# Ledger of designs, part 258: peptides against a protein of PDB entry 3T6J

Target 1, 375 residues: chain A of PDB entry 3T6J
Amino acid sequence: PIVESYIGFIESYRDPFGSRGEFEGFVAVVNKAMSAKFERLVASAEQLLKELPWPPTFEKDKFLTPDFTSLDVLTFAGSGIPAGINIPNYDDLRQTEGFKNVSLGNVLAVAYATQREKLTFLEEDDKDLYILWKGPSFDVQVGLHELLGHGSGKLFVQDEKGAFNFDQETVINPETGEQIQSWYRSGETWDSKFSTIASSYEECRAESVGLYLCLHPQVLEIFGFEGADAEDVIYVNWLNMVRAGLLALEFYTPEAFNWRQAHMQARFVILRVLLEAGEGLVTITPTTGSDGRPDARVRLDRSKIRSVGKPALERFLRRLQVLKSTGDVAGGRALYEGYATVTDAPPECFLTLRDTVLLRKESRKLIVQPNTRLE
Target 2, 372 residues: chain A of PDB entry 3T6J as posed
Amino acid sequence: PIVESYIGFIESYRDPFGSRGEFEGFVAVVNKAMSAKFERLVASAEQLLKELPWPPTFEKDKFLTPDFTSLDVLTFAGSGIPAGINIPNYDDLRQTEGFKNVSLGNVLAVAYREKLTFLEEDDKDLYILWKGPSFDVQVGLHALLGHGSGKLFVQDEKGAFNFDQETVINPETGEQIQSWYRSGETWDSKFSTIASSYEECRAESVGLYLCLHPQVLEIFGFEGADAEDVIYVNWLNMVRAGLLALEFYTPEAFNWRQAHMQARFVILRVLLEAGEGLVTITPTTGSDGRPDARVRLDRSKIRSVGKPALERFLRRLQVLKSTGDVAGGRALYEGYATVTDAPPECFLTLRDTVLLRKESRKLIVQPNTRLE

## One batch from the design tools (peptide; made by RFdiffusion4, then SolubleMPNN)

Design b2_p24_7_s1 (from b2_p24_7, 16 letters changed)
Fold by OpenDDE base, seed 5:
Structure b2_p24_7_s1 (fold): chain B 375 residues (1-375), chain A 24 residues (1-24)
Amino acid sequence: as target 1 above (375 residues)
Amino acid sequence: PVIVLGGKEVELDPETVNFFGKRR
């Protein structure tokens, strides 16, 4: 088998300013079968990028073909094991030098394994589908998230010589209808400008790309899903995201008005976007559990994913990208923090729901690294 | 050569074997 590893200061999620990397390291073995699927995704990436809901002028000028592999992790040193990785974590380098994607396949399989009886906040009718398709949907989501999420979008830059990487006269902001009025100056980066919201904002964008593009038949075909199976994978992927948005409340600290986990904040934001879409797409219903204590159910109307969900996500995702591309920190912060705000306002009463989430909190799963031996 | 990765047997190529051997 092919062995891959990385060691160094890589992910910056633990830095409040999103700049300083945590020292991490792993050793893994390539999963050839799953890697083949990701290679097919890579082969289609240039075309799929055109399906994203922003003008080509807001996309990378030149697609640089990345490496993408699925890895079975032998050992991982760090504060947390991700499901997928896109490196380098510098947008400028991604645009000029390219990038590499990896999916940590066995982490996905183990970390998200849940027994049916312990599965919270889902309708009984959805539990079996969820269990069946959670794994496959995760593969799809992670692939899209890393490759076409983190791997997409252009930053408008003025270099040290004063030259722009975009045509100031012809490029139009699709949200305002006006010429581009802001950009990144020399030395400015995504993380340096958006600072405290940069990580969560980017994760939200990447997750949204995953949800949006998973609706495309070509994507599902690449992963080997057609017909009813493809629709079930889509449904479960979206269902998982809205459920995750509810679960995310665990990581909100009301006293400090602070989120403790960037990905969870991102998932909550997406939930808020989809709730705002209305029309019965997403429903969160407080209930009473069998133990007589508070519970809740999340319902996603499958029939409204394309008609209601997709347009809502399209608009939101476009706004995220436009604000990112233009370096509009004020606009980006206003948008993102608006959706990330947790109040007890009706009808959702999220602070009350948070209490329910905490009450139903599952025991933390321990990922145990395997022992290896020669035989 | 075959190694057990977790609970799964995996056949390794010589290069991979050398990699694991060097880190013992």
Scores: peptide ipSAE 0.000, ipTM 0.373, DockQ to the pose 0.072
Fold by OpenDDE base, seed 3:
Structure b2_p24_7_s1 (fold): chain B 375 residues (1-375), chain A 24 residues (1-24)
Amino acid sequence: as target 1 above (375 residues)
Amino acid sequence: PVIVLGGKEVELDPETVNFFGKRR
């Protein structure tokens, strides 16, 4: 339909246990031009799912063609307006009944509009490129994040009758080389098992899917980018993610050892993964600003995205999925919390960097909801 | 706080901020 809406208890990001939904709702209108790009992405989804770094046995048994539409928000009631939506939020329903994807286009437009002089933590040489391609890269990232991120992966389940949705004898865990040792039992859900890390973990998986698949030429072609433009979009997408990982420190509370925003925690985790990859892929350098106070610069080596970044992300993303599929909470928590830990250990000194992030914090941006008119 | 219209940042007055409320 040209007008889309939903209402109810939907997103659980504000629940510390990741289970209880916040009451929200929206009314939006279809952006036909951008929706056409997402339709092309949907048409390629089945093939692109095969590019994800886990065995087909860890992917959904049946591809269910989802709807994916770009919407311009007229009104949104809730604590925050997302850039994209994938519903329902129940993994079992996504797996068996399908899902719908929505990109909130005008929210994205607000998100990437920034004055050059206020753009923090980037090298001067990257600022113009970043400003130029942030929007397009967001479109790519959100599309992949929602459709192939949240829309991918299988949960291994034993139902109430004792039947498995996978072959216990033949399915092999790619990380251990062994048969599957754990799964979701009747009544167990992603949120119930992974609890406090469920939301952020899933966002991290989805963001990682976006970064990983944006390297695929077909994806960039779908969005209308070729040649040098495609490479710039890729670069800016990855650059934005590592920058976001630094910015994320604002949402960490050292005194409570917790994160206040699931997406930001996820982005920090990705930053840590890419930093761990080493080889000069990502560098965060403390600097002194023109005001004489602490500053920082994030550097991403474009030439190392495919050679260093992709393999690191591949390995990490596979681990995320395998642990999710098998319901391995202990392993999943160990992995995720390990990367989500914020200390002041060298060389990064993240707690010190957090002070810098807070010092350089930009003014809060508010989203003003528009109206439509007939011409 | 600010909003972005057509790529330009617009500063909001306190009353307007209160109207739209705090968002994540």
Scores: peptide ipSAE 0.000, ipTM 0.291, DockQ to the pose 0.049
Fold by OpenDDE base, seed 4:
Structure b2_p24_7_s1 (fold): chain B 375 residues (1-375), chain A 24 residues (1-24)
Amino acid sequence: as target 1 above (375 residues)
Amino acid sequence: PVIVLGGKEVELDPETVNFFGKRR
């Protein structure tokens, strides 16, 4: 088998300032079959990048073909096991030197291995569909998240010699209509500049890219889905995200006004964006469970994903990218923390919902790392 | 996305899940 591994101080999710990497390492075996799908995605990446909702001037100047491999993890050392990885974790290097993507396939399998009776916050009518398509939708989302999420966008930089990597005279900020007024200076990085919001913000951007691009028929075709199946995969992917946004409340600490998990914060932000879109796209309804205690249901109107959801996400995603590219920390923080704020204001009453989420919280799975064997 | 294994307020399921769970 083809074996891949890496080790080092890589991910900074546990650093409140998003700068210090946690020591991490893995050993994995290549899943050739799934890797083939990701290779097709890579082959389409250059074209798909053009579908992202920002001007080409905010995208990488040159497309650098990355590697993308599906891996089955044998050993993973770290505080959390990712479903996917995009490395290096330096945007400047990503745009100038390239990057590698991996999907941890067996981790995904664990992630979507949920029993129907334990599946919370979904309508009964959605549960079977969710169970059926959770896996495939995860594959799609992770692929897009890593390759076209983390792998997309340009940082505007002024180098140590004062040269810009963009034309100051011609590049226009699509949000302001003005010339670019901020950028990264030499030595400044995404993490150093955006600090406390950097990790979650970037995850939010990547997740949003996944949701946005999964609507593209070519993407679903790459993964082998057409017709009704493709629509179901899309629906479940979006449904999973809005559900995850609700689940995310578990990781908010009201007393400290902070989030304990970057990805979950990101998912909550996306939920807020989609709720803000209104028009019945997403509905969270407090209910009473069979036990007589508080429960909740998340509904996503699939018929409104494209008409309501996509435009909302488009606008939001563009703003994320523009603020990232320009190094506008003030604007970025205002935007992101605004959506990440958890209050008990109606109609959602998120703090109250949090209580429900905590009440309905199920135990996390204990993941056992395997050995290989010959059969 | 990640599966968070560490941190506070995490209860582990008594059932164990193998990394090589059944694929769909």
Scores: peptide ipSAE 0.000, ipTM 0.266, DockQ to the pose 0.049; fails the geometry check
Fold by OpenDDE base, seed 2:
Structure b2_p24_7_s1 (fold): chain B 375 residues (1-375), chain A 24 residues (1-24)
Amino acid sequence: as target 1 above (375 residues)
Amino acid sequence: PVIVLGGKEVELDPETVNFFGKRR
């Protein structure tokens, strides 16, 4: 049968230290049509990895062709249902043994469902476009996020015998211009070193890869988009991300100065990066809703995505990867937590915006196990 | 054959259909 399942302690998002996995399991049916798109992406993965903004020395030495399948979930057991999965969650195994990618298609479908009248924080002119392309853009984003996000990057390691998996004399840190000064020692892992920021940091990297690579015509072509459609998919993908960054404020707890959701924190960080880029790329404007209560509008200038957004994201994404590869926890934490800081400082006044987000909060979607029938 | 899964129509191969049939 074309049935997929997995079970075990897999995702560590509920562990404050990002180490202990939550018991999770699902049963799903393969969606052949969508899987075919992901297979095309896999076929291009090796080439697309070269488009990422770090030197080959910071990428995996060998590309291991992964499996990528779209699944329609029959049942899912866990605290949260993801849209996509990349397993195993061990970077060392990903580098040496490979990985499997899964897109949960019907979960995405639920995520795609939106009503225009309930769609918050977008300009009226963007709403119809957003509704039209949210699904397709999400498919692109998930594919890139899982395959080329989580599936990319090298960790510099010194093994128990003192051998390095990189040439210390020739590999240069593109950020510093110097030789590599730090690495993972025997027994050290991504999760163990980066601890409290590991999950969110990695999600941020993966999301950034998605935004960055979705600009590549080959990627859009793989998913069947060309011309104006491709540009609209790109625009909506970026628009969705900046909107998500605003929505993310729901998951920030000011009193504790912490985030309750790793993915949401990641999306907020990306928003901050793109806001920092300036030049009118992203603007968040407080408004008054038709009900007389606070509202907000997110605006993304599509004409500045490539000229302003891409370079900003490139620099940021490279820094994320370099710090990850070198095991520079101090640098990584400083960078990431800096962008993840939520204050009420002008001009953004994020704490005030948070109040608006909470005020406009939509009802939580409930995922219910479906019935199945033959027709 | 087509199965409705979560309100979505999914085309399944005969083997998959048999799998679901056995669990009814």
Scores: peptide ipSAE 0.000, ipTM 0.371, DockQ to the pose 0.066

Design b2_p24_7_s2 (from b2_p24_7, 14 letters changed)
Fold by OpenDDE base, seed 1:
Structure b2_p24_7_s2 (fold): chain B 375 residues (1-375), chain A 24 residues (1-24)
Amino acid sequence: as target 1 above (375 residues)
Amino acid sequence: VVVVPGGPAVPLDPETVNFFGKRR
């Protein structure tokens, strides 16, 4: 078997400033069969990058073909086990040297097993579809998130000699219609500049890329979905995201105005974006459970994903990227923290919903490290 | 990195959580 491993100070999710990595490591075995799908995605990556909602001038100058491998994790040492990884975590290196993507396949498999009766916050009519397509939709989302999410976008940089990696005279900010007014200086990085919001912001961008590009027929084809199946995968992927946005409230601490999980914060932001889109796309309805206690239902109108959801996400995702590319921390923080704010304002009453989420909280899953056997 | 919804969240120690909260 092909063995992969990494070790070191890698992920900075536990650093309030988003810069210092937590020491972690894993040993994994390559899943050749699952890796084949991701290799097909890699083969299409250069073309798919052009489908992202920003001008080519905001995309990487040169496409660098990355590796993308599905891994079965044998051991993982760290605070948490991710479903996917994109490394290195330095945008400059990603743009100039390349990057590697991995999907932790057996971690995803653990997440697939959900009992219908324990599936919270979904309409009954959606539960069966959700159970059926959660796994496949996760594969799609992880692939897009890592490869085309984290693997996309350009940072505008002025080097130590004063040279720019973009043409100041011709590159136009699509949001303002003006020339580029801000950029990264020598030594500035995404994490150093955006600091406290860097990790969650980037995860939000990557998740948004996943949702946005999963609508593309070529993506679904790469993963082997056609016709009604493809549409169901799309629906469940989006449904999962809006549900996750509600579940995210568990990881918000009102007393400290703090988010305790970057990805969940990101998912809440996406939920807010899609709620803001209106037109009945997403509806969260407080209900009463069979036990007589508070409950809630999230509904996503399938017919409005492309007509309402996609445009809203497009605009939002473009703004995320433009602000990232230009190093506009003030604008980026204003945008992101605005959507990340949790209040009890109607109609959503998110703080009240948080109480419901906490009430319906499922027991934390225990991941048991596997072993390998010869057969 | 993708953390699957419903999976184990990255645990944060109380000090980190508090520190992060104060900076927001």
Scores: peptide ipSAE 0.024, ipTM 0.535, DockQ to the pose 0.057
Fold by OpenDDE base, seed 2:
Structure b2_p24_7_s2 (fold): chain B 375 residues (1-375), chain A 24 residues (1-24)
Amino acid sequence: as target 1 above (375 residues)
Amino acid sequence: VVVVPGGPAVPLDPETVNFFGKRR
């Protein structure tokens, strides 16, 4: 077997300022079959990057072909086991040296194991479809999230010598129609500037890239989905995201007005964006469960994903990228925190829904590290 | 994100978390 490992101060999710890494390590075995799908995605990455909703001037100047591998984890040391990894976490290194993407396949398999009777907040008609396609759709989402989410976008920088990595006279901000008015100065980084929102904001961007690009037939083909199956994978991926946005309320602390998990905050933001799109795309309906206690149902109109959802997500994703590229912390914070705000205002009444989410909370899944056998 | 027993009591995604090292 091909063995991969890494160790060190890698992820900074536990740092409120997003700067200090937690010590982490793993040992894993390469899953060759699943890795082949990701390799095909890598082969299409340069073309797919052009499908993202920002001008080429906001994308990396030079595409560096990354590695993408699916791994079965033997041992993992850290605060949590991720579904996917994109390393290194330094933008300068990613741009100059490249990056590696990893999907933790057996971790995903465990995460996908949901019993129908325990599946919350979905319509009965969606449950079987959701169970069937959650795994495959998530493989698509992880691949896009890591490779084309975290692997995309350019930061506008003025170096120590005063030189810009973009043409100030010709590059236009697609949101304002004006020249670029802000950038990163020498020594400034994404994390240093955006600080408390940096991690969640970036995860939101990456998740949005996944949802946006999963609509592309080429992406679905790479993963082996065509026709009705492809449409079902799209539907379930979007459905999973809006459901996750509701589930995210578990990780909000009303008393402190803060979020305790960056990815869940990101998913809530996406839910808010899609709700704002209106036109019956997403509906969250409070209900009463069979036990007589509060429940809820998330509905996604699959026929409106492309007509309503995609344009809404496109606009939002472009704004995220433009604000990131230009180092516009004030604009970025205003946008992101606006969508991340949780109130009990009608019609959604999110604080009330949070109570429902907490009431229906599932037990935390624990992964027991596997043993290997030589057959 | 599936929590490994013995890890810190940090809220993790109950389903799946894509782990991206914070872009410096």
Scores: peptide ipSAE 0.018, ipTM 0.520, DockQ to the pose 0.179; fails the geometry check
Fold by OpenDDE base, seed 5:
Structure b2_p24_7_s2 (fold): chain B 375 residues (1-375), chain A 24 residues (1-24)
Amino acid sequence: as target 1 above (375 residues)
Amino acid sequence: VVVVPGGPAVPLDPETVNFFGKRR
């Protein structure tokens, strides 16, 4: 078998400032069959990057073809088990040296799967569809998230010699219509500048890329979906995201006004963006469960994903990227923390919904590494 | 994409797992 591993101080999710890596590692075996889809995605990456909602001047100058491999994990040591990975985590290296993507394909195969009767917050009519397409939509989302999410975007930098990696005279900020007014100085990094919001902000950008690009027929074709199946995969992917935004409330601590999980915070932000879009795209309705206690339902109007959802996400995603590229911490923080704020204001009453989410929460599970056999 | 929190200090959360569902 082809064995892959990594070990060291890699992910910084546990650092409140997003800078210090946690010591972690895995050993995995390459799944050649599952890697084929991701290889096709890589082959289309350069073209798909052009579909992102920012000018080419805000994208990497040089496309570096990455590796993308599906892995069957034998063992993982760390505080969190990822579904996908994009490394290195240094944006400068990603832009100049390249990167590698992996999908940890068997992670959830051995994890707890929610049964239909325990699937919370969905309409009954959506449950079967959700269960059917959850896996396929996940593959699409992870691929896009890692490869074209984390793998996209340019940071504007002034190096130690005073040289810029962009033309100050010609590059225009698409949000302001003005020349670029801020950038990263020598020694400044994404994490060092954006600090406490850096991780979650980047995850939000990557998740948004996934949702945005999954609407593209070429992406779905790469993953083998056409016609009605493709539309169902799109629907379930978006539905999953808005549901996750609701579930994310579990990871908010009201007393401390903080989030305990970067990805879940990101998903809540996306939910807020899509709710703000209005027009009946997303609806969260408090209900009463069969047990007589509070419950809720999330509804996504399929017919409004492209007409309402995509434009809203496009604008938001562009803003995320522009603020990231320009190192505009003040603007970025204002935008992101604004959407990440959890209050009990109507109509959503998110703090009340949080109580409902907690009420419907299942007991935490354990993941056990497999016993591996060589045959 | 982090699927679930883990480790001795933080047990796996099923709701986080539910975001991704079961892989094929």
Scores: peptide ipSAE 0.019, ipTM 0.506, DockQ to the pose 0.073
Fold by OpenDDE base, seed 3:
Structure b2_p24_7_s2 (fold): chain B 375 residues (1-375), chain A 24 residues (1-24)
Amino acid sequence: as target 1 above (375 residues)
Amino acid sequence: VVVVPGGPAVPLDPETVNFFGKRR
């Protein structure tokens, strides 16, 4: 339909245990032009899923073609307006019944309206490129995040009758080289098992899928980017992610050792993964601003995205998926919380950087939702 | 769900909830 809407208990981000949904609703209008790109992405989704860094046995058995549309939001009632949505949020339903994806195009447009002089933590040489390609790169990221991020991966399940949705004798855990030793039992869900880390962990997986697959030429072609433009889109997408990882520190509360935003925690984790990769891929340098106060710069070496970044992300993303599929909460928590830990340890000194981030914090943008008219 | 960095965010704690609540 040209008008889209939903209402109900949808997102569980506000629940510390990731289980209870917030009541929300929206009314939006389909943007046909932008939807066409996402339709092409959907058409390639089944093939692109095979490019993800886990065995087919860890992917959905049957691809269910989802809907994907770009929407201009007229009204959104909730605690926050997302840039994209993948529903339902229940992995079991995604596997058996399918899912729907939407990109909230006009929300993205608002986010892109940043003045160059206010753009923090980037090298001067990157600012113009960042401004130019932030929008397009984010469209790519949102599409991949929703469709192939949230829309990918299999949960290993034993049903109430004792039947498995995987072959216990033949499926091998790629991380251990052994047979599958854990799975979801009847009544267990992603949220119930992984609880406090479930939302952020899943967002991290989805964001990682976006970064990983945006390197694929077919993806960029779908979005209309070729040659130098395609490379710039890739660069800016990755740059935006590592910058976001730094910005994420705003949403960490040191006194409580907790995160206040699932996506930002996820982005910090990705930053940590890419920093760990080393070899000069990502560099965060404390500086002094023109005002004489602390500042920082994030540098991403474009030439090392494929050689250093991709392999690091591949390994990490595979680990995320394997642990998710097998319901290995202990392993998953150890991995994720390890990267989500914020300390002041050198060389990064993240707690000190957090002070810088807070000092350079931008005013929060307000969204004034539009109306529509007949002409 | 994707939330744009620096944009509106889904709150997880009371402080953030209150922030959004005041805007309504």
Scores: peptide ipSAE 0.022, ipTM 0.560, DockQ to the pose 0.053; fails the geometry check

